# Peptides against a protein of PDB entry 2AZE, part 52

Target 1, 148 residues: chain A of PDB entry 2AZE
Amino acid sequence: AQECQNLEVERQRRLERIKQKQSQLQELILQQIAFKNLVQRNRHAEQQASRPPPPNSVIHLPFIIVNTSKKTVIDCSISNDKFEYLFNFDNTFEIHDDIEVLKRMGMACGLESGSCSAEDLKMARSLVPKALEPYVTEMAQGTVGGVF
Target 2, 101 residues: chain B of PDB entry 2AZE
Amino acid sequence: GRLEGLTQDLRQLQESEQQLDHLMNICTTQLRLLSEDTDSQRLAYVTCQDLRSIADPAEQMVMVIKAPPETQLQAVDSSENFQISLKSKQGPIDVFLCPEE

## One batch from the design tools (peptide; aimed at target 1 V73)

Design b1_p24_5_s1 (made by RFdiffusion4, then SolubleMPNN; from b1_p24_5, 13 letters changed)
Fold by OpenDDE base, seed 3:
Structure b1_p24_5_s1 (fold): chain B 148 residues (1-148), chain C 101 residues (1-101), chain A 24 residues (1-24)
Amino acid sequence: as target 1 above (148 residues)
Amino acid sequence: as target 2 above (101 residues)
Amino acid sequence: SMSKLRQDVKEARKKLEEARKKAE
């Protein structure tokens, strides 16, 4: 009885850990696809323009974006060494990391929502190693969650 | 029996987790390769147009934060407090408005 | 390298979204 109880606890712990790892893997896949797709896009764009964009017109990864209404009053406290920042807003704000930005740009081919076109899926598959292609397919179909 | 069933389940779960770990390692490796490739890093950027698609500068102020790795970030958004706190351990944090603004 | 920061942002955003939904 006690042995079974111990194994049941372990089973549950493993299931939870696997679920977490599945989520992490999905994010890693999306990140990989997004990065590669972004690089590909920019390379193609620069080739067409025959020049890089102006240096001050682009933002290199990594970055974080905070957006709020232009009417929002922002107070910023900065340490002398600029190691610490404190922003106080008088209204709501949004915060996004670079990966989220890339997703919203479509760089992850809509795979993040499990709603990608056939062409998007083809692109997504082309941007990952062969070993990851089955998982990409599962993500697109929304069938992720099964235990291997 | 019950014990045998649980034992079998645990073995299967172990194999599943190992497969996940392997796939994660593949992804991590690919990401490292991207980070080590100078040309890829040069091309790893978004434009002002890209940011406009996410947050229209005509309606919203867009602030960009460039922080060193492992920087701590905390955010609060409530009726009483609207706050973002950043704390870096590896270097200074850079904050600037979107270049189009 | 940037995993922690991105995770912090993700968690912060999640927390904010949850708070907003709860306030509705």
Scores: peptide ipSAE 0.411, ipTM 0.918, DockQ to the pose 0.796
OpenDDE base, seeds 1, 2, 4, 5: peptide ipSAE 0.387, 0.400, 0.397, 0.405; ipTM 0.916, 0.917, 0.918, 0.918; seed 5 fails the geometry check

Design b1_p24_5_s2 (made by RFdiffusion4, then SolubleMPNN; from b1_p24_5, 13 letters changed)
Fold by OpenDDE base, seed 5:
Structure b1_p24_5_s2 (fold): chain B 148 residues (1-148), chain C 101 residues (1-101), chain A 24 residues (1-24)
Amino acid sequence: as target 1 above (148 residues)
Amino acid sequence: as target 2 above (101 residues)
Amino acid sequence: SMEKLRQDVKEARKKLEQARLKAE
């Protein structure tokens, strides 16, 4: 019946929306873990050094990085007010945001790939509110995707 | 029947979505707290060593871009065009190279 | 918020990745 068909469409719509929200939640969790872990690392490092690093030796979030071969030729055009940049490369390049950098640094404890040791998982859990711990566990196990 | 089953499914999905929304609110709140904490922001940094660990400057150059919020970024990577475009509306963009050493 | 910019980077990276995969 048409009514059942309408409900099926709505069901699928809701399922897709839930899937999207799950993805967003996972990313938010990873960001939280990565940020807190980074802060914790740096706090400990500064305590060990008994001083903060030189201001020009660190890059504060947020940032973007672009990497390419050292032999890649880069042409850069900059507007007078520096509001606009145009980079032309003669070869392939990579671009990453700060979150991805943190993930590659291991700040997300491998949770992003579901590759967590017991210690990594423990760390990840310790960096989120209690309400999120079950979800972190599911992420580590790769079992996210089920309906609550 | 099928109708009753579908109706029940929709109710369950609604509850699931509400749970997700709740968890997301918790996460966003935590992130806001981090952004508002001066000490956390002071400590939210990476070093050149960190970047070198990801992209070895011996083989790769690393360019750092500090752009204001809402900056538009576009990238093209093809055999005929390798390009990055940045357009800011809220302030100047800062670009610098990560030292090799 | 930097989420928009991060999203742009993410989308750009995906686009680049897809382009590279197609070129290979």
Scores: peptide ipSAE 0.416, ipTM 0.920, DockQ to the pose 0.760
OpenDDE base, seeds 1, 2, 3, 4: peptide ipSAE 0.404, 0.411, 0.406, 0.408; ipTM 0.918, 0.918, 0.918, 0.919

Design b1_p24_5_s3 (made by RFdiffusion4, then SolubleMPNN; from b1_p24_5, 13 letters changed)
Fold by OpenDDE base, seed 4:
Structure b1_p24_5_s3 (fold): chain B 148 residues (1-148), chain C 101 residues (1-101), chain A 24 residues (1-24)
Amino acid sequence: as target 1 above (148 residues)
Amino acid sequence: as target 2 above (101 residues)
Amino acid sequence: SMDKLLEDVRKAREILEKAREELE
């Protein structure tokens, strides 16, 4: 019936929207975990050192990183007010945002890839509100969206 | 029947979406709290050692870019063009290299 | 971060990754 067809269209629409929201939620969770874990790490490190690191030795979020071979020639054009930058490379480069850096540092506890040890999972769970713990568990198991 | 099944599915999906929305709200709230917490922001940093763990400066040049919010970024990475363009609207962009250890 | 720049970087990276995959 036409009614069934309409409902099927709506079903598909909702499924797609849910999928998008799932991805967004996962990213938000990872960001939260990564940030909190980073803060915790640094707090502990500073306590152990009994001092904060030198101001010029740290990079505060937010930031991005560009890396390329040391052999890559880079031409940089900068406006006089430093509002505009243009980089030209003679070879490939990589761009990483701060969140990706944190993930690679293990700050997201391997949750981003579903590669969590028991300890990693415990840490991840401890860094989110209780309401988010089940979802963190699902992420770790790779079973997010299994009901859909 | 088919209609009943679809109706049930839609109800379940609606509940799932509402749950997702709720969880997202919780997450965004937590992130806002972090952004507003002075101590957290003070401790939200990485070191050059951290960056070396991602890209070894012995082999890779590591450039750090600090830009104001809403800075436009354009990147092209092809065999014929390797380019990064940054355009800030709110202030100067800071670029520096991570030194080798 | 929720910064617009970071979002742009994420998008750019995604595009670049896709492009690289297509070239491989």
Scores: peptide ipSAE 0.023, ipTM 0.862, DockQ to the pose 0.535
OpenDDE base, seeds 1, 2, 3, 5: peptide ipSAE 0.022, 0.020, 0.021, 0.021; ipTM 0.862, 0.860, 0.861, 0.854

Design b1_p24_5_s4 (made by RFdiffusion4, then SolubleMPNN; from b1_p24_5, 15 letters changed)
Fold by OpenDDE base, seed 5:
Structure b1_p24_5_s4 (fold): chain B 148 residues (1-148), chain C 101 residues (1-101), chain A 24 residues (1-24)
Amino acid sequence: as target 1 above (148 residues)
Amino acid sequence: as target 2 above (101 residues)
Amino acid sequence: SMEKLRQDVKEARKKLAEAKKKKA
């Protein structure tokens, strides 16, 4: 009886670990798709423009974005060496990493929400190694979570 | 029996986790390759137009933070305090506003 | 690697969301 209980605890532990790893894998896949899609977009755009964009007109990854109302008052304290920043806002703000920005730009093809069109899914699949394609399909279908 | 069933489940879960780890390794490797590819990194950028598309500067200001790896970030959003704290150990932090054009 | 910073952002967002839930 106690042995069975111990195994049940272990089973649950493993299930939870797998679940966590699945979430991590999904995020990694989304990052990969987003990055590759972004690169492709920009490559094509530069080819059409026959030149790279001005260096100060673009923001290279990685970056963080903070947005707030234009009416929000921001107080910024910066250390002399610029190693430390403190921003104080008088109202709510939003903070986003570059990956989230890419997702909102559609670079993840809607896979992040499982809202892929047929073309989106085709694009997503084309941006990952073959071994990951089945998982991309599962993500699109919302069937992730099954036992491999 | 119950014991046999649990034992079988654990074996299956082990195989599943191994497969999962393999896929994660593949994905991580791909991301590393992207980070190491000079051309990819050169092309890994967004424009101000991109940022405007997700956060309309007509209504909101957009601040861009370029921080070195391992920079610590903390944020507080409460009725009494709205703040973001950044602390870098590897170099200076660059902050600028995305202009409205 | 910028994963630490991205994680901090994620955690920050989580914290903010939780705080909003508590006061809502």
Scores: peptide ipSAE 0.418, ipTM 0.918, DockQ to the pose 0.773
OpenDDE base, seeds 1, 2, 3, 4: peptide ipSAE 0.409, 0.407, 0.416, 0.410; ipTM 0.917, 0.916, 0.916, 0.917

Design b1_p24_6 (made by RFdiffusion4)
Pose (drawn by RFdiffusion4):
Structure b1_p24_6 (pose): chain A 148 residues (1-148), chain B 101 residues (1-101), chain P 24 residues (1-24)
Amino acid sequence: as target 1 above (148 residues)
Amino acid sequence: as target 2 above (101 residues)
Amino acid sequence: SPIRGITMEQLEESREEAAERDAE
């Protein structure tokens, strides 16, 4: 019974590591897909009607987004060297990642929620190495859990 | 008995984790190659029209933050106001708005 | 403006600086 208790806690510790690692693997696959998809969307757009986009109309990764109502008062304070910033808000605001932005743009082909059309899934499968194809299929069905 | 049952479980979980680590290894390698790729980095950008479909600078205000790696972001819910604090240990941080308003 | 403590011109300059750094 004593030894069984030790094996059980070790088992539960491993089950926790696997559960964390599965979520990490899924997020990484979505990033890999989203990044590659964004790059190819821009590579193609730069063909259609030549001259690369003006630098000010473009934002390179990595970045963060903050949005609030147009009315919301914001108070900005900046350190000399611009290493430190402080923003006060008199209303609710939202903070979004670039990956989250790319996902909402559909760059991850709806795979973030299994919302893939046949073409979306085909696109997602082609942007990932063959060894990761089964796991992409698992993500597309939502049958990722059960903890293997 | 139960001891063999738990030992067999530990073996399944050991093999499963080795497989997951392998796939994660392939996955992070793909991401490393993308970061080392100059043409991909040059093309890894979003337009103002992109940021619109997720929050357009017509009704809502959109702020873009670009801080070097390892910088800290603290968000605060005061008794009366909201705040965002950015502290970069190395390198300056950049902030700007979107053109359409 | 609802933005206090910094001007619109300063934000435009910061955007130009970020674009120059991205061009490097």

Design b1_p24_6_s1 (made by RFdiffusion4, then SolubleMPNN; from b1_p24_6, 9 letters changed)
Fold by OpenDDE base, seed 2:
Structure b1_p24_6_s1 (fold): chain B 148 residues (1-148), chain C 101 residues (1-101), chain A 24 residues (1-24)
Amino acid sequence: as target 1 above (148 residues)
Amino acid sequence: as target 2 above (101 residues)
Amino acid sequence: SPIKGISREELEANRERAAARAAE
């Protein structure tokens, strides 16, 4: 019947929406863990050193990274007001956002790849509210979506 | 019947989505709290050592781009064209190099 | 070492250092 067909279409639409939200939630959780872990690390480091790092030795979020071989020739044009940049490379380059940098630093505890040790999982759980802990566990086990 | 089954499925999916939305709201709230905390923002930084861990300046040139919100980034990485274009409408863009030593 | 702002001269210097290292 047409009514059943309409409900089936709606069912599929809702399933897809849920899947998208799951991906968004996972990314948000990773960001939260990474940020809190970074802040915690730096706080501890500054306490141990009894001073903040030199001003020219750190980059505050947000940022992006561009890297290429040191042999790559780069031509750069910059507007007078520095509102516009144009980089031309003679070879391939990579771009990473700050979240990806934090992940590669291990700030997300390997949760992004499901490569969590027991200690990593413990750390990850400690950096989220209690309500999110079960989801963190599912992410670590690769079992997200089992309840949907 | 089939109609009853589908109706029940949709109700269950709605409940599941509501639970998911709740978790997302919790997570978003936590991120907002971090952004509003001055001390956290002060401590939200990476070092040159961190950057070297992802791309060694001995082998790679590492540029760090600090751009205002809503800055447009266009990147082309193909066999015939290797280009990055940045355009800000909110203010100047700053670019830094991570030294090898 | 301090983080340096990018300039055309910095990029050229970087390439020059890389070339010197490759020649070593």
Scores: peptide ipSAE 0.195, ipTM 0.890, DockQ to the pose 0.043
OpenDDE base, seeds 1, 3, 4, 5: peptide ipSAE 0.157, 0.154, 0.165, 0.167; ipTM 0.884, 0.887, 0.889, 0.890

Design b1_p24_6_s2 (made by RFdiffusion4, then SolubleMPNN; from b1_p24_6, 8 letters changed)
Fold by OpenDDE base, seed 3:
Structure b1_p24_6_s2 (fold): chain B 148 residues (1-148), chain C 101 residues (1-101), chain A 24 residues (1-24)
Amino acid sequence: as target 1 above (148 residues)
Amino acid sequence: as target 2 above (101 residues)
Amino acid sequence: SPIKGISLEELEKSREEAARRALE
């Protein structure tokens, strides 16, 4: 009885760990797809323009975006060395990391929300190694959790 | 019996986790390759048009923060406080504003 | 269009102006 109880505890522990790793893997896949898709898009755009964009017209990763209403008043404090910033807003704001921005741009092909068209799924599969293609398919179908 | 069943379940879970770890290693390897590729890093950028698609500067102010790695960010967004705190340990933080046009 | 690097002072001034105009 005690042995069975110990194994039950271990089983639950492993299930939880697997669940966490699944989430991590899905995020890693989305990041990979988003990055590769972004690079591909920009490469194509530069080829079409026959030159790179002006240096001040683009923002290289990594970055963070903060947006708020144009009506929002922002009080800013900065250290002398610019190592420390404090922003005070009089209204709500939004923060987005670069990955979230890429997702909203559609760089992850809608895979993050299970909104992949056939074309989106084809693109997503083309941007990952062969070994990851089945998992991408599972993500698009929303059936990843059913594997374990 | 129950013991044998549990033992089998644990073996199956172990195999599943090993496969998962393998896939994660593949992903991290691909991401490292991207980070090490100079051309990829040169092309890893967004435009003002991209940012406008996320938050239109006609309605929203869009501020871009370029911070060194390991910069600490703390945010409070409540009815009482609306605050963002940034602390870098590795260099200065740069702030940019995305224009409306 | 170009991305403008701005100082905190410039940012604050811009936001204050925008807020003022929005309230008028």
Scores: peptide ipSAE 0.041, ipTM 0.865, DockQ to the pose 0.043
OpenDDE base, seeds 1, 2, 4, 5: peptide ipSAE 0.021, 0.041, 0.027, 0.026; ipTM 0.860, 0.865, 0.862, 0.863

Design b1_p24_6_s3 (made by RFdiffusion4, then SolubleMPNN; from b1_p24_6, 10 letters changed)
Fold by OpenDDE base, seed 5:
Structure b1_p24_6_s3 (fold): chain B 148 residues (1-148), chain C 101 residues (1-101), chain A 24 residues (1-24)
Amino acid sequence: as target 1 above (148 residues)
Amino acid sequence: as target 2 above (101 residues)
Amino acid sequence: SPIKGISLEELEENRARAARRAEE
């Protein structure tokens, strides 16, 4: 009885650990897809234009964005060496990391929300190693973890 | 019996976790490869058009912050205080504003 | 080509504009 109880505790611990790892893997996959898709898009665009974009016309990763209403008053204080910034807003703002930006751009093919079209899924699969393709499919179907 | 069932479950979970670890290793390797590829890094950028798709500058101010690694970011978003604090230890922080059309 | 981002100087101008809008 005590042994069974111990094993049940261990089972639950392992299930939770697996769940955490699944979440981590999904995020890693999304990042991989998003990055590769972005690079692919830009490579194609530059090839079509036969030149890279002007250096100051693009923002390279990593970055974060802050957005707020154009009516929001922003006070900014900056240290002399630009090592420290303080922004004060008179209203709410949003912060997004570059990964979130890429997701919203569709670079993750809607996989992050399970909103993949057939074409989206095809693209997503093409951007991961073969070993990860089944998992991508499961993510799209929302069946990740079904074997547990 | 119950013990046998639990034992079998644990074995199955172990196998599943091993598979998961393998997939994670593959994925992390791919990400490292991307990080180490100069051409990929050169092409890892977004445009103002991309940023406008996230938040339209016609209605929203869109600020881009490029900060060195290990930069501390503190944000307060409450009814009484709306603040973002950035502190870098490795270099200057760059801030850009996405222009309107 | 994508439009070039603007500097903090232009951000300050934007803040001034935002302040005016907030007062409307």
Scores: peptide ipSAE 0.087, ipTM 0.882, DockQ to the pose 0.040
OpenDDE base, seeds 1, 2, 3, 4: peptide ipSAE 0.027, 0.023, 0.026, 0.023; ipTM 0.863, 0.857, 0.857, 0.857

Design b1_p24_6_s4 (made by RFdiffusion4, then SolubleMPNN; from b1_p24_6, 10 letters changed)
Fold by OpenDDE base, seed 2:
Formats: structure tokens, C-alpha cells, sequence
Structure b1_p24_6_s4 (fold): chain B 148 residues (1-148), chain C 101 residues (1-101), chain A 24 residues (1-24)
């Protein structure tokens, strides 16, 4: 009885670990797709323009953005070496990392929300190694978890 | 029996986890390759137009933060306190606004 | 801790000046 109980605890532990890894893998796949798609977009755009964009017109990854109403008053305190910043707002704000920005730009092909068209899914599959394609398909269908 | 069933389940879960680990290794390898490719890194950027598409500067201001790795970010967004604090250990932090035009 | 208190507009102005100097 004790042995069975120990194995049941171990089983649950492994199931939870697998679930966590599935979540991590999904996020990694989304990042890969988003990055590759972004690079392809920019490469194509630069080819069409026959020149790179002005250096002050682009923001390289990584970055974080903060957005708030234009009416929001922001007070900023900065250390002498610019190692520390303190921003005080008089109203609510939003923070987004670069990955979230890419997702909202559609760089992850809607895979993050399961809103993939046939073309979106085709693009997503083309941006990952063959071994990851089945998982991308499952993500698009919302059927991830079959390993249990 | 019950013990045999549990043992079999654990073996199956081990195989499933190994498969996941394999897929994760493939994925992380691809991400490393992207980080090591100079041309890809050169092209890994967004434009102000991109940011405007997700946060219209006509209504919202967009502040961009370029911080070194391992920078600490703390945010408080409550009815009584709206604050963001940044602390870098590896270098200066750059902050700028995304222009409306 | 942060020492210099400025508005965001002032921060942008300072950054712009620094960028201009760097281009020279």
C-alpha cells in the first residue's frame, strides 16, 4: 500500500512537470515563429525598398514598452549613471515585453490564441523544423496534451 | 495489479517527457542559431509604425525601454499608486518615446 | 536610488541632444 502511494505521488509529480514543459515548449515555439517571421518581414521590406530603414526609425530586440493615456502625467527620476529609473504616473499604464508586441503584430500567426487560418498555419509550419510541425498543428487545434 | 499499472504509467510518462525534452532541445537550438546569426539579429527589429499599430499614439503614448539583461523591473498599478522602477546591474538604461509621426 | 527628477519631455529633449552630439 505504501509503495503504491509513493508511486501515485511520483505519477502526479511527473504529470505536473510534463504540463509545465508543455507550456514552456509552446512559448518557445511561439517565440521562434515570431522571431523568424519578423526577420523575414523586415528582410523582404528592405529588399523592396532597396535600402535599410533609417537607424533611428527601428527598435531592435530586446525591449519593453509602456503605454498610457497621452493625458497621463509622468514624473521620472534617474540616477546619475542611468542604472536606475523611477516613473510615477497619475493614472494607469500597461507594460508589454517584445514577445507580446510581436504576438499582437501577428508575427506568431495567431497561433498563440488558436486563431490560425489555413494560411497562418502554413506559415507557422514553414518557420519551424519538421519535428515541431505536429506540435504546431496541435497548438492551432487546441489539442495539446495528448501525451498524457 | 495496481502496482503493475502504476509502474507502467510511470514508464509511459517517462517516455512522454523524453519526447518533450527532445522537442524542447530542438526549439532552443533554433533560438540559439537565431541569436548567433548576425544578419538575423540585424533584422530583429520593430518600427514605430509597428508600435502605433498596437497602441495608437493618437490616444496613447508609447515609451520604449532598452535595458541590459537581468534588469529588475517593478511595477505598481493600483488606485493609489502608479509606479515603475527599473534597476540595472550591467549598464545604463535607455528610455525614449515612440513619436506620433 | 534615483537622483535626478525630470519630466518625460525633458528626458526626451536630453536624449535628443545626446544623440545629436553622437552623430558629430
Amino acid sequence: as target 1 above (148 residues)
Amino acid sequence: as target 2 above (101 residues)
Amino acid sequence: SPIKGITLEELEAERARAAARAEE
Scores: peptide ipSAE 0.176, ipTM 0.883, DockQ to the pose 0.190
OpenDDE base, seeds 1, 3, 4, 5: peptide ipSAE 0.083, 0.024, 0.039, 0.030; ipTM 0.872, 0.854, 0.863, 0.861

Design b1_p24_7 (made by RFdiffusion4)
Pose (drawn by RFdiffusion4):
Structure b1_p24_7 (pose): chain A 148 residues (1-148), chain B 101 residues (1-101), chain P 24 residues (1-24)
Amino acid sequence: as target 1 above (148 residues)
Amino acid sequence: as target 2 above (101 residues)
Amino acid sequence: TTVTLHYTFPVTPSTNPSVSGRLS
């Protein structure tokens, strides 16, 4: 019984590591797909009607987005060297990652929620190495859990 | 008995974790190659029209923050106001708005 | 809530003007 207790806590510890790692694997696959999709969307857009986009109309990764109502008062304070910033808001604001932005743009082909058309899924499968294809299929069905 | 049952479970979980680590290894390698790729980095960008479908600078205000790696972001809910604090240990941080308003 | 930022890509500087002061 004593030894069994030790094996059970070890088992639960491993079950927790696997559960964390499955979520990490899924997020990494979505990033791989989203990044590669964004790059190919821009590579193709730069062909159509030549001359690369003006530098001010473009934002390179990595970045963060903050949005609030157009009325919301913001107070900005900046350190000399611009290493430190402080923003005060008199209303609710939202913070979004670039990956979240790319997902909402559909760059991850709806795979973030299994919302893939046949073409979306085909696109997602082709942007990932063959060894990751089964796990992409698992993500597309939502049958990722059960903890293998 | 149960001891063998738990031992068999530990073996299944050991093999499953080895497989997951292998896939994660392939996955992070793909991401590393993308980061070392100059042409991909040059093309890894979003337009102002992109940021619109997720929040357009017509009704809402959109702010872009670009801080070097390892910088800290603290968000605070005061008794009366909201705040975002950015502290970068190395390198300056950049902040700007979107053109359409 | 405090978070540390980790990145996959390097940071590329922007040509847009920086913001300062009170904004509305």

Design b1_p24_7_s1 (made by RFdiffusion4, then SolubleMPNN; from b1_p24_7, 12 letters changed)
Fold by OpenDDE base, seed 1:
Structure b1_p24_7_s1 (fold): chain B 148 residues (1-148), chain C 101 residues (1-101), chain A 24 residues (1-24)
Amino acid sequence: as target 1 above (148 residues)
Amino acid sequence: as target 2 above (101 residues)
Amino acid sequence: MTITLKHILPVVPSTRPQISGTLT
């Protein structure tokens, strides 16, 4: 019947939406873990040093990273008001946002790639509210994605 | 019947999505708390050493872009053109180069 | 490595830019 057909379409729509939200949730969890881990690391480091780092020695989030070979020639044009930049490279480059940088730094405890050790997983769990711990565990096991 | 089965499935999916939304709300709340916490924001930084760690420091240079909200970044990376364009509407763009080790 | 920049500026509060274009 037409009603059943409509419901099946809606079912597929909801399944797809759930799938998308699951991906978003995983990313949010990774961001939370990465940020909290970064803050924790820096807090500990500053405590050990008994002082904050010099202002010009650190880069606060948010930021974007561009990296390229040291052999790459870069020409940069900047407007007088510094509102516009144009970079021309003679070779390929990479762009990373700060979250990706944090992940590569290990701030997400390898959870993003499912490469968590037991200790990494313990750290990850400790950086989220209790309600999120089961999902963190599922992420580490690679068992997320199923409709619950 | 088929209709009843589909109806039940949709109800179950609704509950699943509600649970998912709840978890997402918890996450967004935590992230908001981080953004609103002065000490956390003060400590939310990386060093040049950190930045060098994401690539081979002997082979790669690292450039940092700090831009105001709503800044547009356009990048072209092809065999014919390698270009990054930045356009800000709300203030100057800051660019940094991590010093070599 | 050759980089020609008119300015290298300090870290200031910012946002995450919206990235567009083709990366290959």
Scores: peptide ipSAE 0.022, ipTM 0.866, DockQ to the pose 0.075
OpenDDE base, seeds 2, 3, 4, 5: peptide ipSAE 0.021, 0.022, 0.022, 0.020; ipTM 0.864, 0.867, 0.865, 0.866; seeds 3, 5 fail the geometry check

Design b1_p24_7_s2 (made by RFdiffusion4, then SolubleMPNN; from b1_p24_7, 11 letters changed)
Fold by OpenDDE base, seed 5:
Structure b1_p24_7_s2 (fold): chain B 148 residues (1-148), chain C 101 residues (1-101), chain A 24 residues (1-24)
Amino acid sequence: as target 1 above (148 residues)
Amino acid sequence: as target 2 above (101 residues)
Amino acid sequence: MTRTLKHILPVVPSTRPQISGRLT
């Protein structure tokens, strides 16, 4: 029946939307964990050092990084007001946003790849509200995508 | 029947989506709280040592770019061109070099 | 001494990698 066909289309639409939201939620969770873990790490480090690090020794979020071979020649054009930059490289480069950097630093506890140790998972769970803990567990197990 | 089955599926999916929306709201709220907390903002930083863990300055040049919100970033990485373009509308862009150890 | 980040300015040369800068 045409009605059934319409409902099937709607079902598929909703499934896709849910899938998208699941992806978004996972990213939000990872960001939250990464940020909180970073802050916690730095807070502890500063407490141990009894002072904050020198201002020029740290980069505050947000940022991006660009890395390339030390042999790469870079031509940089900058406007007078520094509103515009143009970098020309003679070889390949990589760009990483701050979230990716944090993930690679382990700030997301390996949850991003589902490679959490028991301790990593414990840390991850401790950095989210209670309502999100089950989802964190599912992420670690790779069992996201089920019907809630 | 088929109609009843589909209707039930849609109802279940609706409930699932509502739960997702709720969880997303919680996450968004938490992130906003972090962004609004001065102490958290102060502590939200990485060090040169951290950056070296991403790309070794002994082998790689590491630049850090801090740009205002809504800065346009365009990157081309192909055999024909290797380019990064940054255009800010809200202020100057800062670029830093992570020194080698 | 604590390592500090070097601010890249249009007229500040860099030795690694080779960086050329100009104002546009």
Scores: peptide ipSAE 0.045, ipTM 0.877, DockQ to the pose 0.068
OpenDDE base, seeds 1, 2, 3, 4: peptide ipSAE 0.024, 0.020, 0.021, 0.032; ipTM 0.872, 0.865, 0.870, 0.874; seed 3 fails the geometry check

